# Peptides against a protein of PDB entry 3KDP, part 23

Target 1, 230 residues: chain A of PDB entry 3KDP
Amino acid sequence: PFLIFIIANIPLPLGTVTILCIDLGTDMVPAISLAYEQAESDIMKRQPRNPKTDKLVNEQLISMAYGQIGMIQALGGFFTYFVILAENGFLPIHLLGLRVNWDDRWINDVEDSYGQQWTYEQRKIVEFTCHTPFFVTIVVVQWADLVICKTRRNSVFQQGMKNKILIFGLFEETALAAFLSYCPGMGVALRMYPLKPTWWFCAFPYSLLIFVYDEVRKLIIRRRPGGWVE

## One batch from the design tools (peptide; aimed at target 1 K196)

Design b2_p15_7_s3 (made by RFdiffusion4, then SolubleMPNN; from b2_p15_7, 7 letters changed)
Fold by OpenDDE base, seed 2:
Order: structure tokens, then sequence, then C-alpha cells
Structure b2_p15_7_s3 (fold): chain B 230 residues (1-230), chain A 15 residues (1-15)
């Protein structure tokens, strides 16, 4: 998000406070919960890794985590961001290069895609209105990410949802996201303005996409062991 | 304008 903010010179899609809430709030318990996941049924049939050649974190895992799943997560967040701004008169193409004028408090006549002028205060309200839905979108996408991380090879349907700590983590991150989004005073304290409940559903297609993608990947691995997809 | 007005009203209610 921050790289696109710099490169495209668009209004800030995700605030620093919301990033900290993700890193320290919503992701911590879910990440810890993975340590308590049940071993895959075939783990004892796998050859031990060679510690000299086989890295714990290989290029393929990095490519999957950051290059594929992370990109889908970012796309989900940006989709929500662009939809909110478009509903407020700012089409995605019009946002390119707008940051300089957007962030200038002395410019009170920034035009939207329809020629309507926006004051600095109005623009900042819309910007902060985007932060919470972007955050919630990441949390909703993280549900799928956490679930797919339960196993490397087995389907989630084969593994099941038996990890009570992981289930607790999913509820905790969701409850925290709801608290940060709807608790009175969060707009003042954290610049997280309340969002319409409908914005929670904007992430669901991306969560489903991640889930389907990973299940297909795991299916390919099971059918063709030792392939490039493993 | 109506969406903006509704958003401003929602924000005024949330503040």
Amino acid sequence: as target 1 above (230 residues)
Amino acid sequence: DEVKKRLEELLKLAL
C-alpha cells in the first residue's frame, strides 16, 4: 500500500495507525495459533529436509507469501479503497498524481472526477473513511490466509478445523477489527472512522480467491509430488 | 452531492 502511495502519488490508502493495528493487534494471535496446528497426516512419510540445501524459508515460499498471496491481499484492500473513493466522486484514474494537492491544506478547491470542489477537511474525512475499510478488508482476507497456512500439502477439508486456538484467533481478530471500527471515539483516537457493515463483504471475493487458489495448488502438489508448485 | 451529504451526516453522527 505505501509503495503504491509513493509511486502513483495517490491519497494515503492505509494509515500508519491501521498498519500498527494489523501488525500488533489482529495478526499476533492468529500467527501464534499456527504453532498449535495438528501435524499433517502424511508428515511421517516425507523425507527429512537436507539442512545444508533445503532452507526453512525458500524462494518458493517467499514468492508464494509475498508475490502471490500478499498481492491478492493488497488488491483486495485497494479494491475497497478505490470503490469508496469512486462512491465519493474520485475515480481511480483521477487519483493518479492527486496526492500533492490532496495533502495541501491551503488548496480548498480540489476537483473530483465530476468537477465538484472539495475542501481540505472534506478530503481528509474521505481519506480517513478509507483507512478503516482497508484495514477490515485485510482482516477478512487474513481469515483465508490463516486457514490456508494450516497445511502445506493436505486440503483444509482433509485437515479439518480442529485447532481451537486458531478458531479463537479468528474470532479475536474479528472482534478486535469490529471494536476498532465501531467503538465510539476511535475516529478521534486512531483516525479510524466507522464503516458501513456492507464494506466487510467487499473482501469476500478475494478471501475466496485465496482459498480456492491454495486448494488448487495443494491438489496439484498431491497429484504431482516434486513439481515446481511444491 | 447526496452521497456526500449522507457521508457528512454519518460523520457528524460518529463525531
Scores: peptide ipSAE 0.007, ipTM 0.392, DockQ to the pose 0.448
OpenDDE base, seeds 1, 3, 4, 5: peptide ipSAE 0.000, 0.000, 0.006, 0.000; ipTM 0.283, 0.327, 0.367, 0.333

Design b2_p15_7_s4 (made by RFdiffusion4, then SolubleMPNN; from b2_p15_7, 7 letters changed)
Fold by OpenDDE base, seed 5:
Structure b2_p15_7_s4 (fold): chain B 230 residues (1-230), chain A 15 residues (1-15)
Amino acid sequence: as target 1 above (230 residues)
Amino acid sequence: DEVKKRMEELLKLAA
């Protein structure tokens, strides 16, 4: 997200505080949950053929998969960001290069895509309104991520949802998202303004995309054991 | 006027 902010020079889609909330609040419990996850039945049956080469290949493939999932998460966040700004009069094309004028407190007549003028204060309210839904989008996408990380090869439908710690992690991150989104004072304290309940649904297509992506990946692995997708 | 209405809505949510 930060790289796109720098390259495209758009209004900041995700604040530093929000990033900290992701790193400290949403990622820790899931990581613990994965450590206590039951071993996948097929992993225990597979002996490494070549301990030197197979380890390196597996590490690279896992890294690539998680990298791709992270990109999809970021895309989901940006989608929500663009939807909110478009709803408030700023079309995506109009946001390109707008950061300089957006952050200038002395410019109170920044025009949106429809010729409406926005004061600095108004722009910042809209910006901070985007931070919370971006965070929430990441949380909702992480639901799918946590579920798919439970297994390497087996479908979620085959392995099931038996890890109580994982379920706790899902509730914890959701509760944190709700707290940050709707607790009074979060706008001032964390620059995270409340969001409309409808904005929670902006992430759902991307959660589904991650789920489908991983199921397809696992299906390919099951059909072609030892393939390049493992 | 539309900007004002949007701001009022956002402020109501933030209250």
Scores: peptide ipSAE 0.035, ipTM 0.693, DockQ to the pose 0.554
OpenDDE base, seeds 1, 2, 3, 4: peptide ipSAE 0.019, 0.016, 0.018, 0.017; ipTM 0.641, 0.584, 0.636, 0.543

Design b2_p15_8 (made by RFdiffusion4)
Pose (drawn by RFdiffusion4):
Structure b2_p15_8 (pose): chain A 230 residues (1-230), chain P 15 residues (1-15)
Amino acid sequence: as target 1 above (230 residues)
Amino acid sequence: LEEEEELLEENEELL
C-alpha cells in the first residue's frame, strides 16, 4: 500500500497506526500458536541439521512469504479498497491522482465519479473506512495463512487440525478485529470505523486461493520429492 | 462520534 501510495498517487489504503495492529494485535496469538505443533515424521531419524547450510530462514522461504503467498494476500487487500471506494463513488480510475488534492484540507470540493463533492473529514472518514477493512481482508487472508504455515509437507487432511490452540488464535484474531471496529471509540482512537456486512467477505476468494495454492504445492513435492517444486 | 456518524450517514445518502 505505502508502495503504490507513491506509484499511482492514490489515497493511502493502509495506514501506519493501522499496521501496528497486525503483528502486535491480531497476529501475535495465532503465531505463538504454531509453536504448539506436533511433527510430520520421525524427526529423531534424520541426521542433525547443519549450522552452515540449511538455515532457519532462507531463500526457499522468503521466496514464499514474500514472493508468493505474500502477494496473493495483497491482491486481496487492495481489491476491497477498490470496492469500498467504488461502492461509495470513486470508481477506481478516478483515483489515479487524487492524493495530491485529496489529502488537501482546503479543497473541500472534489469531484468523485458522478459529480458529488466531498469535504475533507467527509472523504477521510472513508479513507479510514478504507484502512479498517484492509486491516480485515488482511486478517481474513491470515486464516488461510495460519493454516498452511501449520505444515510444510503434509496436506491439512494428512495432519488435521488437532491444534486446539491455533484454532483459538483464529477466533481471537478475527473477533479482535471486529471489536477493534465496532466499539464506540476505535474510530476516534485508531481510524477504525464500523463496517457493513457485505464488507467482510471481500478477501474470501483470496483466502481460499492462498489455501488451495499451498495445498497443491505440497502435493507435488510428495509426488516428486527431488523435483523442482521442492 | 456523533459528528462522524452524521458524516457517514451523509455519505450513505449521497450514494

Design b2_p15_8_s1 (made by RFdiffusion4, then SolubleMPNN; from b2_p15_8, 7 letters changed)
Fold by OpenDDE base, seed 1:
Structure b2_p15_8_s1 (fold): chain B 230 residues (1-230), chain A 15 residues (1-15)
Amino acid sequence: as target 1 above (230 residues)
Amino acid sequence: LEELEKILKEIEEKV
């Protein structure tokens, strides 16, 4: 998110506080939960054929898969961001290079794509209105990430939701998202304005995409053991 | 809140 903010010179899609809430709030409990996940029958029983090369290949493939998932996750967040700004009159093409004027407190006549003028305060409200649903989008996508991380080869449908700590992690991140989204004062304290409940659904296609992506990946691994996708 | 906003701004500047 921040890289695109720098490169495209767009209004900030995700504030630093929101990033910290993701890193410290939403990722910590899930990461711990994965350490207590029930061992996948195939991973624990199969010794690598070559511990050095197979481990390295597996680490690279895992890194690539998580990198791809992370890109899809970021894309989901940006989609939500662009939708919100478009609904407020700022089309994606108009956002390019707008940051300098957007962040200038003395410019109170920044025009949107339809010629409507926006004061600095109004612009910051809409910017902060983007932070919350971006965060929620990340949380909803993380549901899929957590679910798919339970297994390396097996479908989630085969292993199920047996880890109570993971379920607690999903609850915790969702509760945190709800707290940050709806608690009074979060707009001022965390630059996270309340969001309409409908914004929770904006992430669902991307969560589903990640889920389908990983299930397809795992299916390929099961059908082609030792393939480049493993 | 102003102090918090200041801290947040400082964090944003360091990122």
Scores: peptide ipSAE 0.000, ipTM 0.268, DockQ to the pose 0.040
OpenDDE base, seeds 2, 3, 4, 5: peptide ipSAE 0.000, 0.000, 0.000, 0.000; ipTM 0.276, 0.275, 0.340, 0.281

Design b2_p15_8_s2 (made by RFdiffusion4, then SolubleMPNN; from b2_p15_8, 8 letters changed)
Fold by OpenDDE base, seed 5:
Structure b2_p15_8_s2 (fold): chain B 230 residues (1-230), chain A 15 residues (1-15)
Amino acid sequence: as target 1 above (230 residues)
Amino acid sequence: LEELEKIREEIERKV
C-alpha cells in the first residue's frame, strides 16, 4: 500500500497505526494457530525424490503463493479505498497526484471531481474514514487466508474446521477490527473513524477470490502430482 | 474538536 501511495501520489490509504495493528494484532494469533494445525494426511506419505531440489522448489512455490495472496489483499483494500473516495466525490483519476495539495493544511479549497471544495479538516476526515474500512477489508480477506493456509494440498472442505485455535484467531481479529472501528475515542487516538456496517461486505468478493484461487491451485496439485505448481 | 466532530457526522452520513 505504501509503495502505491508514493508512486501514484494519492491520499494515504492506510495509516501507520493500522499497519501496526495488522502486523501485531491480526497476524500473530493466526501464525500461532497454524503451528497447532494437525498435519495434513497426504504430506506424510511423500518421500522426497530429491531432498535439496524439491525443498527449494516447494519453498519458492509457497513464497510465490503468499506473494500473490498479499497482492490480492492489497487490491481489496485499495478497492474499498477508491469506492469510499468516489462516493465522497473523488474519482480515482482525480486522486492521482492530489497528495501534495491534500496534505497541505493551508489549502482549504481542494476541488473534488464535481467541483466541490474541501477544507483540510474535511479532507482529513474522509482520509481517516478510509483507513478503517481498508483495515476491515484486510481482516475479511485474512479470514480466507487463514482458512486456506491450514492445508497445503487437501481442500478445506476435506480438512474441515477442527482447529479451535484457528477459529479463535478468526474471532480475535474480527473483534479487534470491531473494537478499532467502533470504540469511542478511536477516531482521536488512532485516526480510525467508524464506518457503516455495510462496508464489511465490500471485501467479500476478494475473500471469495482468494478462496477460489487456492482451491483451484490445490485441485491442480492433486491432479498433477510433481508439477511445477506443487 | 467540536467542529471536526460535526464535519465527521456529516461525512458519516455520506460514507
Scores: peptide ipSAE 0.020, ipTM 0.593, DockQ to the pose 0.459
OpenDDE base, seeds 1, 2, 3, 4: peptide ipSAE 0.016, 0.016, 0.015, 0.017; ipTM 0.494, 0.571, 0.524, 0.523

Design b2_p15_8_s3 (made by RFdiffusion4, then SolubleMPNN; from b2_p15_8, 9 letters changed)
Fold by OpenDDE base, seed 1:
Structure b2_p15_8_s3 (fold): chain B 230 residues (1-230), chain A 15 residues (1-15)
Amino acid sequence: as target 1 above (230 residues)
Amino acid sequence: MEELEKIMKEIEEKV
């Protein structure tokens, strides 16, 4: 989010507070829950990692986590961001380079894509209105991420959803997202304004995409063990 | 926009 904010010079898609809510709020319990996941059926058939040669974090893991899944997550967040801004009169092409004027409190006549003028306050309202749905989008895609992280090779359908702590994590992150989104005072306290229920659905295609992508990846790994995808 | 401003005013009045 922040890199595109700088490069494209667009209004801030995700605030620091919302990032902290992700990192400290919604990620912690789900991440811990993975420690309680049942071992894959073949785990005892795998050789242990060689501590001298095998990196804990390899290029494949970085490529998967940041280059693939993380990009899909970011795309989901930006999709939600662009939808909200478009619903408020700012088409994606009009956002390019707009940041300078957007963030200037002395400019009260910033035009949207339809020639409507926006005051600084109105612009900040819509900016902060983007933060919560972007955050919620990340939480919704994290559902898929958490589920796909259960296994390296087995399909989720083979592994099942037996980890009650993981189910609790999914509930907790969702409940926290709902709380932060809809609790009175969150707009003042955290600059997290309530989102339309319809904006939750902006994330679902990307969550499904992550899930399908990883299931296809795992299918490839099962069919071609020792490939670059593993 | 007007709906958002209304929601925001309602939130500000409740805080």
Scores: peptide ipSAE 0.014, ipTM 0.492, DockQ to the pose 0.097
OpenDDE base, seeds 2, 3, 4, 5: peptide ipSAE 0.008, 0.000, 0.009, 0.009; ipTM 0.459, 0.315, 0.486, 0.466

Design b2_p15_8_s4 (made by RFdiffusion4, then SolubleMPNN; from b2_p15_8, 10 letters changed)
Fold by OpenDDE base, seed 4:
Structure b2_p15_8_s4 (fold): chain B 230 residues (1-230), chain A 15 residues (1-15)
Amino acid sequence: as target 1 above (230 residues)
Amino acid sequence: MEELQKIREEIEKKV
């Protein structure tokens, strides 16, 4: 998110506070829950990893985590961001290069895509209105990410949802996201303004995409073991 | 648009 903010010179899509809420709030319990996942049914049939040759983090894992899944997550967040800004009169094409004028407190006549002028205070309200839905979008996409991380080769349907700690983590991150989004005073304390319930659904296509993508990947791995996708 | 204006108006009333 922050890289696109710099490169495209768009208004800040995700605030520092919301990033901290993701990294320290919603990600910790789900990540810990994976330590309690049941081993895949074939794990005892696999040879042990060679600790001298096989890296724990390989190029395939980096490509999958950051290059594929992380990009889909970012696209989900940006989709929600662009929807909210478009609903407020700022079409995506008009946001390109707008950051400089957007962040200038002395410019009170920034025009939207329809010629409406926006004061600095009004622009910051809209910016902070984007932060919470972007955050929620990341949480909703993380549901799919957490579920796909349960296994490397087995389908989620084969592995099942037997990890009670993982289920608890999904509820905890969702409850925390709802608390941060809707609790009175969060707008003042964290600059997290409440979002419309409909904005939660902006993430669902991307969560589904991650899930389907990973299930297809795992299906390919099962049919063609030793491929580049493994 | 109208609901975002309402949320904006509610936020502006709380500021």
Scores: peptide ipSAE 0.027, ipTM 0.671, DockQ to the pose 0.111
OpenDDE base, seeds 1, 2, 3, 5: peptide ipSAE 0.019, 0.024, 0.018, 0.026; ipTM 0.584, 0.645, 0.549, 0.641; seeds 1, 3 fail the geometry check

## One batch from the design tools (peptide; aimed at target 1 Y182)

Design b2_p16_1 (made by RFdiffusion4)
Pose (drawn by RFdiffusion4):
Structure b2_p16_1 (pose): chain A 230 residues (1-230), chain P 16 residues (1-16)
Amino acid sequence: as target 1 above (230 residues)
Amino acid sequence: SSYNFIVLVVSIIILL
C-alpha cells in the first residue's frame, strides 16, 4: 500500500499505526501457535541438518512468503479498498490522483465520481474506514495462511487440524480485529471505524485462493519429489 | 446500531 501511495498518488489504503496491529496484535498468537506443531515424518530418521547449506530462512522460502502467497494477500487487500471507496462513490479511477488534493485540509470541496463534494474529516473518516478493513482482509487472508504455514508437505487432510491452540489463535485473531473496530474508542484512538456486514467477506475468495494454491503445491511435490516444484 | 452492539458483545465473549 505504501508502495502504490507513491505510484498512483492514491489515498493511502493501509496506515502506519494500522500496521503495528498485524504482528503486534492479531498475528502474535497465531504464530506462537505453530511452535506447537507435531511432525510430518520420522525426523529422527534423517541425517542431521547441515549449518552451511539448508538454512533456517532461504531462497525457496522467501520466494513464497514474499513472491507468492504474499502478493495474493495484497490483491485481496486492495480489492476491498477498491470496494469501500466505490460503494461510497469514488469509483476506482477517479482515485488515480486524489492524494495530492485529497490530503489537503483546506480543499473541502472535492468531486467524487458523481458530483458530491466532500470536506476533509468527511472523506478521511472514509480513508480510515479504508484502513480498518484492509486491516481485516489481512486478518481474513491470514486464516488461509495460518493453516498452510502449518505443514510443508502434508495436505491438511493428511495432517488434520489437531492443533487445539492454533485454532484458538484464529478465534482470537479474528475477534480481536472486530473488537478493535467496534468498541467506542478505537476510532478516535486508532483510526479504526466500525464496518458494515457486507464489508468483512471481501478477502474471502482470496483467502480461499491462497488456500487452494498451497494445497496444490504440496501435491505436486508428493507426486514428483525431485521435480521442479519442490 | 444493533449490529454494532452484537458484534461487540460476540467479540468480547470470544476474547474472554

Design b2_p16_1_s1 (made by RFdiffusion4, then SolubleMPNN; from b2_p16_1, 11 letters changed)
Fold by OpenDDE base, seed 5:
Structure b2_p16_1_s1 (fold): chain B 230 residues (1-230), chain A 16 residues (1-16)
Amino acid sequence: as target 1 above (230 residues)
Amino acid sequence: DEWNERVLKLAKEILE
C-alpha cells in the first residue's frame, strides 16, 4: 500500500497508526495460534523428500504463495479505498497525482471529478474516513488467510476448525477492529472514523478469492505430488 | 481541540 501511495501520488490510503494496529494487534494472536494447529492427517503418507533440493524449492514456492496472498489483500484494501473516494466524488483516475495538492493545507479549492471544490479539512476527513474501512477490509481478508494457513496440503474442509486458539484469534482481531472503528474517541485519538456496517462486506469477494485460490492450489498439490506448485 | 471538534462534526456529516 505504501509503495503504491508513493508511485501513484494518491491520497494516503492507510495511516501509520492503522498499519501498527494490523502488525501488532490483529496479526500477533492469530500467528501464535498456528503453533497449536494439529498436524495434517496425511503427513505420514508423504513420500520421503530430498533434504537438500526439495526443501529449498518448497521454501521458495511457499514464499511466492504468501507474496501472492499479500497482493490480494492489498488489492482488497485499495478496492475499498477507491469505492469510498468515488462515492465522495473522487474517481480513481482523478486521484493520480493529486496527493501534493491534497496534502497542502493552503489549497482549499481542490476539485473532485464533478467540479465540486473541497477544503483541506473536508479532504482530510474523507481521507481518514478511508483508513477505517481499509483496516477492516484487511481484517476480513485475514480471516481467510488465517484459515487457509491451518494446512499445507489438506483442504480446510478436511482439517476442520478444531484449534480453539485460532478461533479465539479470529474473534480477537474482529473485536479489535470493531473497537477501533466504533468506540467513541477513536476518531480523535487514532483518526479512525466510524464506518457504516455495510463496508464490512466490501472485502468478502477478496476473502472468498483467497480461499478459492488456496483450495485450488492445495487440490493441485494433492493431485500432482512433486509438482512446481508444492 | 477546536480542530478535532470541527473534524468530528464534518466526519459525522459525511458518514450520514
Scores: peptide ipSAE 0.025, ipTM 0.694, DockQ to the pose 0.044
OpenDDE base, seeds 1, 2, 3, 4: peptide ipSAE 0.000, 0.020, 0.023, 0.023; ipTM 0.198, 0.599, 0.602, 0.602; seed 1 fails the geometry check

Design b2_p16_1_s2 (made by RFdiffusion4, then SolubleMPNN; from b2_p16_1, 12 letters changed)
Fold by OpenDDE base, seed 1:
Structure b2_p16_1_s2 (fold): chain B 230 residues (1-230), chain A 16 residues (1-16)
Amino acid sequence: as target 1 above (230 residues)
Amino acid sequence: SAWLKKVLELALKLLS
């Protein structure tokens, strides 16, 4: 998000405080919950990692985490961001290069895509209105991420949802997201303004996409062990 | 819903 903010000179899609809420709030319990996941049925049939030759974090894992899943997450967040800004009169094309004028406190006549002028305060309200749904989008996508991370090769349908701590993590991150989104004073404290309930659904296609993508990936791995997809 | 249609239209516009 921050890279695109710099490169495209768009209004800030996700605030630093909101990022910290993701990293310290919504990610911790779900991540810990994976330690309590049941072993895959074939785990004892796999050779142990060779600590001398096999990297713990390899290029395939980086490619999967950052290059594939992380990019889909980012796309989901940006989709939500662009939807909200478009609903407020700012089309995506108009956002390119707008950051300088957007962030200038002395410019109170920034025009939207329809010629409506926006004061600095109004623009900041819209910006902060984007932060919460972007955050919620990440949380909703993280549901899929957490579920797909349960297994390396087995389908989620084969593994099942027996990990009660993981289920608790899903509820916890969702409850935290709801709390941060709707609790009075969060707009002042965290610059997280309430989101319309409909904005939660902006993330669902991307969450489903991640889930389907990983299930297809795992299916390919099961059918062609040792392939480049593993 | 009208909203879902609008989101889909926006998605299609973003993909075009």
Scores: peptide ipSAE 0.000, ipTM 0.206, DockQ to the pose 0.028
OpenDDE base, seeds 2, 3, 4, 5: peptide ipSAE 0.000, 0.000, 0.000, 0.000; ipTM 0.193, 0.249, 0.283, 0.229

Design b2_p16_1_s3 (made by RFdiffusion4, then SolubleMPNN; from b2_p16_1, 12 letters changed)
Fold by OpenDDE base, seed 2:
Structure b2_p16_1_s3 (fold): chain B 230 residues (1-230), chain A 16 residues (1-16)
Amino acid sequence: as target 1 above (230 residues)
Amino acid sequence: SEWLQEQLERAKEILS
């Protein structure tokens, strides 16, 4: 998220403290939970043919998987960010390069995509309004990501939800999201303004799409082991 | 939006 902010020069989608909350609160426990997930996939139970090469391959695959999860989470957050800004008159294309003027408190006539002028205060309100749903969207996407990452081969319906640590992680991150979204003072402390309850559902279609895609992928893998889909 | 205006009024002290 921060890299896109720098490269695209868009208004800041997520605050630094919120990023830390994600890293420590929403990513740590789920990551640990995944490590304790029961390995029923062929990959996890496969004995290394060559301990050196197969270990390296497995480490690369794990690294890529975690990297992909992070990218998917970021995409979900940015989706919500762009939706909120678009609903408030700022289309994605208009946000490119807007940061400099956006963050300047002396410019009170920043135009949106429809020619409406926005004061500094109004801009900061909509910006900080984006922080909370961005975070919540990441959490909602993580629900799907954590579930689908239990195994690379088996369906979620076959594997089930047996990992108590994973379940605990899901509740913990959800509770944290609710706390940060609705606890008084979070707007001042973390620049996370109160979230409309409807925004919790913004990520659901996206999460569902990922879930369906992964289930289809796994189905193909089971039917054609060693295929290009892996 | 109407909601955004309400948030603006609530957050004026935060941005002051």
Scores: peptide ipSAE 0.028, ipTM 0.688, DockQ to the pose 0.044
OpenDDE base, seeds 1, 3, 4, 5: peptide ipSAE 0.022, 0.025, 0.023, 0.021; ipTM 0.626, 0.480, 0.616, 0.607

Design b2_p16_1_s4 (made by RFdiffusion4, then SolubleMPNN; from b2_p16_1, 11 letters changed)
Fold by OpenDDE base, seed 3:
Structure b2_p16_1_s4 (fold): chain B 230 residues (1-230), chain A 16 residues (1-16)
Amino acid sequence: as target 1 above (230 residues)
Amino acid sequence: SKWQEEVLKKALEILS
């Protein structure tokens, strides 16, 4: 999110501290999952057929899976960000390069996509309104990923421990989202304004899209084993 | 797998 903020020169979609919390949370669950899978493999005395190649393949598969999930989550957050700004009159194309004028406190006549002028204070309210929904969208997308993982149980996620760790991670992220969204003072400390309940539901269409995408992907893999989609 | 590797490589390049 921060890199896109710099590259695209858009208004800041999410606070740096919140981004760090997401990154740490997203990386911790995979790391714990890997540690438990290794421990469970050691307990089961299943000597990997080739310890070096099988570990490398598993690490690559896990890294790829979590990398994809992280990318989808980021896309979901940005989707919500652009929806909120579009509802407030700023179309995505108009946001490109707008940061310089957006962050200038002396410019009080920044025009939206419809020619409406926005004061610095109004712009900052809209910016900070995006932070909480962005974070919540990531959490809701992670819920969708959990559902997708449950549908994959027969092929990839046979280990019940991995599911428990994933569920625990989702609860932790949900608790963090609730804390950041509803704890007094978070608007000042993290520039995250209280979330309207309607914004929790804004992420659901995107979660559905992810679900449909994954089901279509699975269908393609089943119909064309060994294809480029694997 | 191939497209996933490309996406992962690009993601790693962006994160690096």
Scores: peptide ipSAE 0.022, ipTM 0.330, DockQ to the pose 0.018; fails the geometry check
OpenDDE base, seeds 1, 2, 4, 5: peptide ipSAE 0.016, 0.018, 0.015, 0.000; ipTM 0.293, 0.342, 0.294, 0.285; seeds 1, 2, 4, 5 fail the geometry check

Design b2_p16_2 (made by RFdiffusion4)
Pose (drawn by RFdiffusion4):
Structure b2_p16_2 (pose): chain A 230 residues (1-230), chain P 16 residues (1-16)
Amino acid sequence: as target 1 above (230 residues)
Amino acid sequence: STEFEEFMEYVEKELE
């Protein structure tokens, strides 16, 4: 978001104070939760790891959290900022520029995609209404994430969901977001504004894409263990 | 826009 905020001079989809709600808020518990994960094989049957090679964090990993499942998380994140604004007037393209004027506190008269003229706090209360659900489609996608960052070889149907804590992390993560968006306050404190029902289910095809993509990866590997995918 | 007016009414209701 902050990257395109420079590219397409677009209204900032995801705000800063909004970001310290992901890893400090919703994400904390779900992550702590993996540490409770049983194995995937006789680990005490493999030679010991090797401090020089095979590191904790590596090429093949960053090529995943950033290069892959990371992007599909954003395509889902933007897609609802694109919906929050068009379902409220600003059909996408009439956005490729606004910021310069949009962020102006004096230009209270700005054309949307119909003619309607919005003030400042009038449209910002939509910009923050834009954060509030980017901050969701992010938590929504992190369901499909917290469930494939569960295993690294086994299908979820081979390993199952016996992690009676990781599941809590879900119910928490999600509900925490709702509370962070409906309590009389989070708006005037965090630029968090209540959401309309239709609004939550945005990232859903995307959460389910992240899900399906990861499952198919593991399968390939298990069919071709020396092959390219692994 | 009717949708925008409904939205503003919804927000005001939820902040009450």

Design b2_p16_2_s1 (made by RFdiffusion4, then SolubleMPNN; from b2_p16_2, 8 letters changed)
Fold by OpenDDE base, seed 1:
Structure b2_p16_2_s1 (fold): chain B 230 residues (1-230), chain A 16 residues (1-16)
Amino acid sequence: as target 1 above (230 residues)
Amino acid sequence: SPKFEEFMKFLEEALK
């Protein structure tokens, strides 16, 4: 997300608060899950498999899967971002290179795609309006990830505690997202503005994409056991 | 901006 912000010079899609919420929620739950997996795997690795190579393969596979899921999540977040800005008059093409003028407090006549002039304060409200939906999109996409993790037949029984931690983490993220989105005063305190109900659905195509991705991955793994996609 | 006004109306409705 931050890289696209730099490369495309678009208005900031993620705020500091949302980034912190993502880091604390989204990254902590996988990290805890991994820590428990390692602990459980170390307990279960009483099996004579070469523990170093199997750990490395699993870590590489997990890191690749999380990296790919993270990319899909980022795409979902950016999609939501572009939808919101487009609904407010800023088409994606118009946003390219707009950051310099967007962030300039002295420019109060930035034109949108329809020739409407936006003051600095108006632009910032719209920018901050994207932050909460971006976070919500990540949370909704993570719901799909949770369901996918549960469909791993062999790992679900092994992930009993991890699944509880993951569910709890997703519940916390969802509760936090709802709190940040709809609690009175959050717009003033954190510039977290409420979501249009339709914006919740922006994530669903990407949730579906993750399901498709995981099914394709599972199919590849089943057809090529020991492949790089594991 | 008319779009901003529409957006503000939404926010006002959502914050009620």
Scores: peptide ipSAE 0.316, ipTM 0.864, DockQ to the pose 0.542
OpenDDE base, seeds 2, 3, 4, 5: peptide ipSAE 0.187, 0.306, 0.196, 0.193; ipTM 0.774, 0.861, 0.794, 0.793

